# Ledger of designs, part 22: peptides against a protein of PDB entry 5ONS

Target 1, 181 residues: chain A of PDB entry 5ONS
Amino acid sequence: MFKKFDEKENVSNCIQLKTSVIKGIKNQLIEQFPGIEPWLNQIMPKKDPVKIVRCHEHIEILTVNGELLFFRQREGPFYPTLRLLHKYPFILPHQQVDKGAIKFVLSGANIMCPGLTSPGAKLYPAAVDTIVAIMAEGKQHALCVGVMKMSAEDIEKVNKGIGIENIHYLNDGLWHMKTYK

## One batch from the design tools (peptide; made by RFdiffusion4, then SolubleMPNN)

Design b1_p10_8_s4 (from b1_p10_8, 4 letters changed)
Fold by OpenDDE base, seed 5:
Structure b1_p10_8_s4 (fold): chain B 181 residues (1-181), chain A 10 residues (1-10)
Amino acid sequence: as target 1 above (181 residues)
Amino acid sequence: MEELLKKALE
């Protein structure tokens, strides 16, 4: 989603959200990520304005005090930014790729099934379309936010093709967009 | 920290 993204070229505008819209978004976030509810007040304090940065390709980035928190495309599900995920790693369920897959993920490549079933990888139960944090063997922080293209069960059974779609990865265009005020 | 994280993952 952000492989060719550049803040100067791909941001269209920024809007400040109304209170009612913010409330709706918070409810959506809790629905998607139930575990975030106790933390939402410190992530999105009531006193702080919430903005949406509108980008090309129907991408919207939710921001508070310049911090990029979540993004979505075409009004689909919200994804946490890696910067937020590093602060709150429990927001997403995890999958772990082996050491060999790291360089490919960091180039924006999708995660192939063998990289999730090989020694050093850890594949946890997850349904298709689940948004997941991609962890790396031996590393503490997520290197990627992805979407399960196959269930964990099917990844193990078929073990061929794209298991997880790479949505946002460390050092991509969104990562380089550190803040936006 | 950010740069160190990147290098550690490469």
Scores: peptide ipSAE 0.139, ipTM 0.795, DockQ to the pose 0.046
Fold by OpenDDE base, seed 1:
Structure b1_p10_8_s4 (fold): chain B 181 residues (1-181), chain A 10 residues (1-10)
Amino acid sequence: as target 1 above (181 residues)
Amino acid sequence: MEELLKKALE
């Protein structure tokens, strides 16, 4: 989603949200990420304005105090940014790729099944379409936010093709947007 | 810190 993304070229505008809209978004976030509820007040303090950065390709980035928190495309589900995920690693279920897959993930490649079934990888139960944090063998921080294109069960059985779609990865265009005010 | 993170993941 952000492989060829540049803040200067791909951001259209930024809008500040009304209180009622913020409330709706918070409820949606809790529905998507139930574990975030106790932390939502410090992530999105009531006293701080919430903004949406509108980008090309129908991408929207939710921000508070310039921090990029979540993003979505075409009003689909919200994904956490890696910067938020690094602060709150528990908001997504995890999958782990082996060391050999790291270079490819960081180039924006989708995660192939063998990279999730090989020694050094860890594949946890997850349904298709689940948004997941991609961890790496021997690394502390998430490399990528992805979407299961196959269930964990099918990844193990078929072990061929795209297991997880790469949505947002470390050092992509979104990562390089440290803040936006 | 960010540069260290990148280097650690490369």
Scores: peptide ipSAE 0.155, ipTM 0.805, DockQ to the pose 0.046
Fold by OpenDDE base, seed 2:
Structure b1_p10_8_s4 (fold): chain B 181 residues (1-181), chain A 10 residues (1-10)
Amino acid sequence: as target 1 above (181 residues)
Amino acid sequence: MEELLKKALE
């Protein structure tokens, strides 16, 4: 989603959300990520304005105090940014790729099944279309936010092709935005 | 810090 993304070229505008809209978004976030509920007032304090950075290709980034928290495309599901996920790693279920897959993930490549089934990888039960945090063997922080294109069961059985779609990865265009006020 | 994080993940 952000492989060719550049803040200067791909950001259209930024809008501040009304209270009612914020409440709706918070409810959506809790529905998607139930475990975030106790932390949501910390992540999105009531006293702080919430903004949406509107980007090309119908990408929207939710921000508070300049911090990029979540993003979505075409009013689809919300994804946490890696920056938020690093602070709250429990927001997403995890999958772990082996060391050899790291360089490919960081180039924006989709995660192939062998990188999830090989020694050093850890594959946890997950259904198709589940948003997941991609961890790496021997690393503490998530490298990528992805979407299961196959179930964990099918990844193990088929063990070829794209297992997880790479949506947002470390050092992509979104990562480089850092903040937006 | 970000560069350090990047290096740690490479």
Scores: peptide ipSAE 0.139, ipTM 0.790, DockQ to the pose 0.047
Fold by OpenDDE base, seed 4:
Structure b1_p10_8_s4 (fold): chain B 181 residues (1-181), chain A 10 residues (1-10)
Amino acid sequence: as target 1 above (181 residues)
Amino acid sequence: MEELLKKALE
């Protein structure tokens, strides 16, 4: 999603959300990420305005105090930014790729099944279309936010093709948007 | 390399 993304070229505008809209978004976030509920007031304090940075290709980035928190495309599900995920790693269920897959993930490549079933990888139960944090063998912080293109069960059984779609990865265009005021 | 990225890759 952000492989060719550049803040200067791909950001269209920024809007401040009304209180009612913010409440709706918070409810959506809790629905998507139940574990975030106790932390949501810390992540999105009521006293702080919430903004959406509108980008090309129908990408929207949710921000509070300039911090990039979540993003979505075409009003689909919200994804946490890696920067938020690093602070709250429990927001997403995890999957772990082996060491060999790291360089490919960091180039924006989708995660192939063998990278999730090999020694050094850890595959946890997850349904298709689940948004997941991609961990890496020997690393403490998520490298990528992805979407299960196969269930964990099918990844184990089929073990061929794209297991997880790479949505946002370290050092991509979104990562380089450290803050946005 | 920025510090956060460096830390994340450790």
Scores: peptide ipSAE 0.179, ipTM 0.828, DockQ to the pose 0.049

## One batch from the design tools (peptide; made by RFdiffusion4, then SolubleMPNN)

Design b1_p11_1_s1 (from b1_p11_1, 3 letters changed)
Fold by OpenDDE base, seed 3:
Structure b1_p11_1_s1 (fold): chain B 181 residues (1-181), chain A 11 residues (1-11)
Amino acid sequence: as target 1 above (181 residues)
Amino acid sequence: NLEEALKALEE
C-alpha cells in the first residue's frame, strides 16, 4: 500500500475530526481490536484533537498529536501503523517469518507460505483475512503488517503461494512519514 | 534502504 508512497506527492489534505466522528472511530477500533479498549484512552486522549490525513488512492491516516496511529483504504478496516504496533504489540495476532524472508518482506514482497512453515518460522492459528503482525526470527519488533490470504491451516497444508499479503512494512512510505501535524 | 529498515527493527 505504501511502497511508492511519498508524503509530498500523495497527501491531499488534513482534517480535524468532530467529537461525534471520533466516538464512532473509537467504537470501530474496539470492535476490530477488542484488546485495545483499556489502552485507547492513552492512545487517543480525550483532550487531544484527532485528525485524518487524506491521501491519494483513498488512503486515510488517523493521527493524534502528529503521531500516525491507524490507516485504512476506501473506508475498509483499520490497520495499526508499525510505530503504534511497536508500542502496543498485542493489538494484532502474530506470525513469524524465518530469517531468509526478512529482506523480501522489507522490499514490500508478499509473504510466501514456505517462509511461514520453514524452520525458524512460527505459524499460529489464524483465519483468512485476519490482519496480523509479522515478526521475524531473532527480532523483537514487528517488521510488517499483513493480511492472511490463506488460513494458517491451509498455509501448512498447501505450503505454496502467497500466505500473507504485505500491507505496511518497515522503511516504506508510511514509515518515513514519521509524524504529521 | 534495507540496512535502515533492519536498524528500525531494533528501535
Scores: peptide ipSAE 0.267, ipTM 0.865, DockQ to the pose 0.923
Fold by OpenDDE base, seed 5:
Structure b1_p11_1_s1 (fold): chain B 181 residues (1-181), chain A 11 residues (1-11)
Amino acid sequence: as target 1 above (181 residues)
Amino acid sequence: NLEEALKALEE
């Protein structure tokens, strides 16, 4: 999603959200990520304005005090940014790739099934379309936010093709954006 | 670049 993303070229505008809209978004976030509810007041304090950075390709980034928190495309599900995920790693369920897959993930490549079934990888139960944090063997922080294209069960059975779609990865265009005020 | 990404991963 952000492989060719550039802040100067791909940001259209930024709008400040009304209270009612913010409440709706918070409810959506809780629905997607039930575990986030106790932390939401810390992540999105009531006293702080919430903004949406509108980008090309129907991408919207939710920000508070310049911090990029979540993003979505075409009003689909919200994804946490890696920067937020690093602070709150429990927001997403995890999947782990082996050491050999790291370079490919960091180039923006989708995660193939063998990279999730090989020694050093850890594949946890997850349904298709689940948003997941991609971890790597021996690393503390997530290197990628992805979406399950196959269930964990099918990944193990079929073991070929795209298992997880790479949505956001370290050092991509969104990562380089850092903040936006 | 990849080097920077790897550094970020180690942070």
Scores: peptide ipSAE 0.252, ipTM 0.860, DockQ to the pose 0.974
Fold by OpenDDE base, seed 4:
Structure b1_p11_1_s1 (fold): chain B 181 residues (1-181), chain A 11 residues (1-11)
Amino acid sequence: as target 1 above (181 residues)
Amino acid sequence: NLEEALKALEE
């Protein structure tokens, strides 16, 4: 989603959200990520305005105090940014790729099934379309936010093709934004 | 680049 993304070229505008809209978004986030509920007041304090950075290709980034928290495309599901995920690693269920897959993920490539079933990888139960944090063998921080294109069960059985779609990865265009006020 | 991305993993 952000492989060719540049803040200067791809950001259109920024809007401050009304209270009712913020409440709706918080409810959506809790529905998507039940474990985030106890932390939302910390992540999105009531006293702080919530803004949406509108970008090209219908991408929207949710921000509080300049911190990039979540993003979505075409009003689809929200994804946490890697910067938020690094602070709250439990927001997403995890999958782990092997050491050899790291360089490919960091180039924006989708995660192939063998990279999830090989020694050094860890594949946990997950349904298709689940948003997941991609961990790497021997690393502590998520390197990618992805979407299961196959269930974990099917990844193990078929073991070829795209297992997880790469949505956001370290050092992509979103990562380089850092903050936006 | 890749090196910068790898460094980000260790932050």
Scores: peptide ipSAE 0.267, ipTM 0.868, DockQ to the pose 0.941
Fold by OpenDDE base, seed 1:
Structure b1_p11_1_s1 (fold): chain B 181 residues (1-181), chain A 11 residues (1-11)
Amino acid sequence: as target 1 above (181 residues)
Amino acid sequence: NLEEALKALEE
């Protein structure tokens, strides 16, 4: 989603949200990520305005105090930014790729099934379309936010093709947006 | 830059 993304070229405008809209978004976030509820007031304090950075290709980024928190495309599901995920790693269920897959993921490539079934990888139960944090063998922080294109069960059985779609990865265009006010 | 990405991963 952000492989060719550039803040200067792909950001259109920034809109400050009304209180009612913020409440609606918070409810959506809790629905998607139930475990985030106890932390949401810390992530999005009531006293702080919430803004949406509107980008090309129908991408929207939720920000609070310049911090990029979540993003979505075409009013689809929200994804946490890697920066937020690093602070709150429990927001998403995890999958782990082996060492060999790291360089490909960091180039924006989708995660192929063998990278999730080989030694060093860890594949946890997950349904198709589940948003997941991609962990790396021997590393502490998530390197990618992805979407299951196959169930964990099918990844193990079929073990070929795209297992997880790469949505957001370290050092992509979104990562380089440290803050936006 | 892959090296930069790898460095970010190590942080």
Scores: peptide ipSAE 0.263, ipTM 0.864, DockQ to the pose 0.979

Design b1_p11_1_s2 (from b1_p11_1 with A1D T8A)
Fold by OpenDDE base, seed 3:
Structure b1_p11_1_s2 (fold): chain B 181 residues (1-181), chain A 11 residues (1-11)
Amino acid sequence: as target 1 above (181 residues)
Amino acid sequence: DLEEALEALEE
């Protein structure tokens, strides 16, 4: 989603949200990520304005105090940014790729099944379409936010093709955006 | 080295 993203070229505008809209978004986030509810007040304090950075290709980035928190495309599901995920790693269920897959993930490539079933990888139960944090063998922080294109069960059984779609990865255009006020 | 880059990005 952000492989060729550039803040200067792809940001259209930034709007400050009304209280009612913020309330609706918070409810949506809790619905998507039930475990975030106890933390949402410190992630999005009531005293702080919430903004949406509108980008090309119908991408929207939710921000508080310039911090990029979540993003979505075409009013689809919200994804946490890697920066937020690093602070709250429990927001998403995890999958782990082996060391050999790291360089490909960091180039924006989708994650192939063998990279999730090989020694060094760890594949946890997850349904298709689940948004997941991609961990790497020997690393502490997530390197990618992805979407299961196959269930964990099918990844193990078929072990061929795209297991997880790469949505957002370290050092992509969104990562380089850092902050936006 | 991408491995080193990943470690740096985690900081």
Scores: peptide ipSAE 0.112, ipTM 0.791, DockQ to the pose 0.434
Fold by OpenDDE base, seed 1:
Structure b1_p11_1_s2 (fold): chain B 181 residues (1-181), chain A 11 residues (1-11)
Amino acid sequence: as target 1 above (181 residues)
Amino acid sequence: DLEEALEALEE
């Protein structure tokens, strides 16, 4: 989603949200990520304005105090930014790729099934379309936010093709967009 | 080195 993204070229405008809209978004976030509820007042304090950075390709980024928190495309599901996920790693269920897959993930490539079934990888139960944090063998922080294109069960059984779609990865255009006020 | 680069990105 952000492989060719550049803040200077792909950001259109920034809109400050009304209170009612913020409440709606918070409810959506809790629905998507139930475990975030106890932390949401810390992530999005009541006294702080919430803004949407509108980008090309129908991408929207939720920000509070310049911090990039979540993003979505075409009013689809919200994804946490890696920067937020590094602070709150429990927001998403995890999958782990082996060392060999790291270079490909960091180039924006989708995660192929063998990278999730080989030694060094860890594949946890997850349904198709689940948004997941991609961990790397031997690393502490998530290197990618992805979407399951196959269930964990099918990844193990079929073990070929795209297992997880790469949505947001370390050092992509969104990562380099550190803050926006 | 990829490992060093990844570690730097995680900081």
Scores: peptide ipSAE 0.048, ipTM 0.747, DockQ to the pose 0.336
Fold by OpenDDE base, seed 5:
Structure b1_p11_1_s2 (fold): chain B 181 residues (1-181), chain A 11 residues (1-11)
Amino acid sequence: as target 1 above (181 residues)
Amino acid sequence: DLEEALEALEE
């Protein structure tokens, strides 16, 4: 999603959200990520304005005090940014790739099934379309936010093709955006 | 490189 993303070229505008819209978004976030509810007041304090950075390709980034928190495309599900995920690693369920997959993930490549079934990888139960944090053997922080294209069960059984779609990864365009005020 | 960057992030 952000492989060719550039803040200067791909941001259209930024709008400040009304209270009612913010409440709706918070409810959506809780629905997607039930575990976030106790932390939401810390992540999105009531006293702080919430903004949407509108980007090309129907991408929207939710921000508070310049921090990039979540993003979505075409009003689909919200994804946490890696920067938020690093602070709150429990927001997403995890999957782990082996050391050999790191370079490819960081190039924006989708994660193939063998990279999730190989020694050093850890594949946890997850349904298709689940948004997941991609971890790597020997690393503490997530290197990628992805979407399950196959269930964990099918990844193990079929073990061919794209297991997880790479949505956002370290050093992509969104990562380099850092903040937006 | 990117791997080095990731390692630095872990610090």
Scores: peptide ipSAE 0.115, ipTM 0.791, DockQ to the pose 0.456
Fold by OpenDDE base, seed 2:
Structure b1_p11_1_s2 (fold): chain B 181 residues (1-181), chain A 11 residues (1-11)
Amino acid sequence: as target 1 above (181 residues)
Amino acid sequence: DLEEALEALEE
């Protein structure tokens, strides 16, 4: 989603959200990520304005105090940014790729099944379309935010093709935005 | 290298 993304070229505008809209978004976030509810007032304090950075390709980024928190495309599901996920790693279920897959993930490549089934990888139960945090063998912080294109069960059985779609990865265009006020 | 870059990005 952000492989060719550049803040200077791909951001259209930024709008401050009304209270009613913020409440709706918070409810959506809790629905998607139930575990975030106790932390949501910390992540999005009531006293702080919430903004949407509107980008090309129908991308919207939710921000508070300049921090990039979540993003979505075409009013689809919200994804946490890696920066938020690093602070709150429990927001998403995890999958772990092996050491050899790291370079490909960091190039924006989708995660192939062997990278999730080989020694050094850890594959946890997850249904298709689940948004997941991609961990890397021997690393502490998430490398990527992805979407299961196959169930964990099918990844193990088929062990061929794209297991997880790469949505947002370290050092992509969104990562380089860092903040937006 | 890749390992160094990854570690730096995690900081």
Scores: peptide ipSAE 0.113, ipTM 0.794, DockQ to the pose 0.367

Design b1_p11_1_s3 (from b1_p11_1, 3 letters changed)
Fold by OpenDDE base, seed 1:
Structure b1_p11_1_s3 (fold): chain B 181 residues (1-181), chain A 11 residues (1-11)
Amino acid sequence: as target 1 above (181 residues)
Amino acid sequence: DLEEALAALEE
């Protein structure tokens, strides 16, 4: 989603959200990520304005105090930014790729099944379309936010093709934004 | 740049 993304070229505008809209978004976030509820007041304090950075390709980034928190495309599900995920790693269920897959993930490549079934990888139960944090063998922080294109069960059985779609990865265009006010 | 990405991963 952000492989060829540049803040200067791909951001259209930024709008401040009304209280009612913020409330709706918070409810959506809790529905998607139930574990975030106790932390939501810390992540999105009531006293702080919430903004949406509108980008090309129907991408929207939710921000508070310039911090990039979540993003979505075409009013689809919200994804946490890696920066937020690093602070709150429990927001997403995890999957782990082996060491050999790291360089490919960091180039924006989708995650192939063998990278999730090989020694050093860890594959946890997950349904198709689940948004997941991609961890790497021997590393502490998530390197990618992805979407399951196969269930964990099918990844193990078929072990061929794209297991997880790469949505957001370290050092992509979104990562380089850092903050936006 | 892969090196930059790897550096970010180590942070």
Scores: peptide ipSAE 0.227, ipTM 0.855, DockQ to the pose 0.974
Fold by OpenDDE base, seed 3:
Structure b1_p11_1_s3 (fold): chain B 181 residues (1-181), chain A 11 residues (1-11)
Amino acid sequence: as target 1 above (181 residues)
Amino acid sequence: DLEEALAALEE
């Protein structure tokens, strides 16, 4: 989603949200990520304005105090940014790729099934279409936010093709945005 | 912290 993304060229405008809209978004986030509810007042304090950075290709980034928190495309599901996920790693269920897959993930490549079934990988139960944090063998922080294109069960059974779609990865265009005020 | 993590992952 952000492989060729550039802040100067791909951001259209920034809108400060009304209180009623913020309330609706918070409810959506709790629905998507039930475990975030106790932390939401810390992530999005009531006293702080919430903004949406509108980008090309119908991408929207939710920000508070310049921090990029979540993003979505075409009003689909919200994804946490890697920067938020690093602070709150429990927001998403995890999958782990082996060491050999790291360089490919960081180039924006989708994650193939063998990279999730190898000895250095760890595959946890997850349904298709689940948004997941991609961890790397021997590393503490997530390197990618992805979407399960197959269930964990099918990844293990079929063990070929795209297991997880790469949505947002370290050092992509969104990562380089860092902050936006 | 985040920059350090990025560097470690890129190695």
Scores: peptide ipSAE 0.165, ipTM 0.807, DockQ to the pose 0.171
Fold by OpenDDE base, seed 5:
Structure b1_p11_1_s3 (fold): chain B 181 residues (1-181), chain A 11 residues (1-11)
Amino acid sequence: as target 1 above (181 residues)
Amino acid sequence: DLEEALAALEE
């Protein structure tokens, strides 16, 4: 989603949200990520304005105090930014790729099934379309936010093709967009 | 820059 993204070229505008819209978004976030509810007040303090950075390709980035928190495309599900996920790693369920897959993921490649079933990888139960944090063997921080294109069960069974779509990865265009005020 | 990305994993 952000492989060719550049803040200077792909950001259209920034809009401050009304209270009612913020409330709706918070409810959506809790629905998607139930575990975030106790933390939402410190992530999105009531006193702080919430803004949407509108980008090309129907991408919207939710920001508070300049911090990029979540993003979505075409009003689909919200994804946490890697920067937020690093602070709150429990927001997403995890999948772990082996060492060999790291360089490919960091190049924006989708995660192939063998990289999730091989020694060093850890595949946890997850349904198709689940948003997941991609962890790397031997590393603490997520290197990628992805979407399950196959269920964990099917990944193990078929073990061929794209298991997880790479949505946001370290050093992509969104990562380089450190803050937006 | 792969090196920079790898370094980010250690932050």
Scores: peptide ipSAE 0.198, ipTM 0.841, DockQ to the pose 0.946
Fold by OpenDDE base, seed 2:
Structure b1_p11_1_s3 (fold): chain B 181 residues (1-181), chain A 11 residues (1-11)
Amino acid sequence: as target 1 above (181 residues)
Amino acid sequence: DLEEALAALEE
């Protein structure tokens, strides 16, 4: 989603949200990520305005105090930014790729099944279309936010093709935004 | 830049 993304070229505008809209978004976030509910007032304090950075290709980024928290495309599901995920790693279920897959993920490549089934990888039960945090063998922080294109079961059985779609990865265009006020 | 990405991963 952000492989060719550049803040200077792809950001259109920034809008401050009304209270009612914020409440709706918070509810959506809790529905998607039930475990975030106890933390949501910390992540999005009531006293702080919530803004949407509108980008090309119908991408929207939720921000609070300049911090990039979540993003979505075409009013689809919300994804946490890696920066938020690093602070709250539990908001997504995890999958782990082996060491060999790291460089490919960091180039924006989709995660192939062998990178999830090989020694050093860890594949956990997950249904297709689940948003997941991609962890790396021997590393503490997620390197990618992805979407299961196959179930974990099918990844193990088929073990060929794209297992997880790479949505957001370290050092992509979104990562480089850092903050937006 | 892979090096920068790897550096970020180590943070």
Scores: peptide ipSAE 0.231, ipTM 0.855, DockQ to the pose 0.968

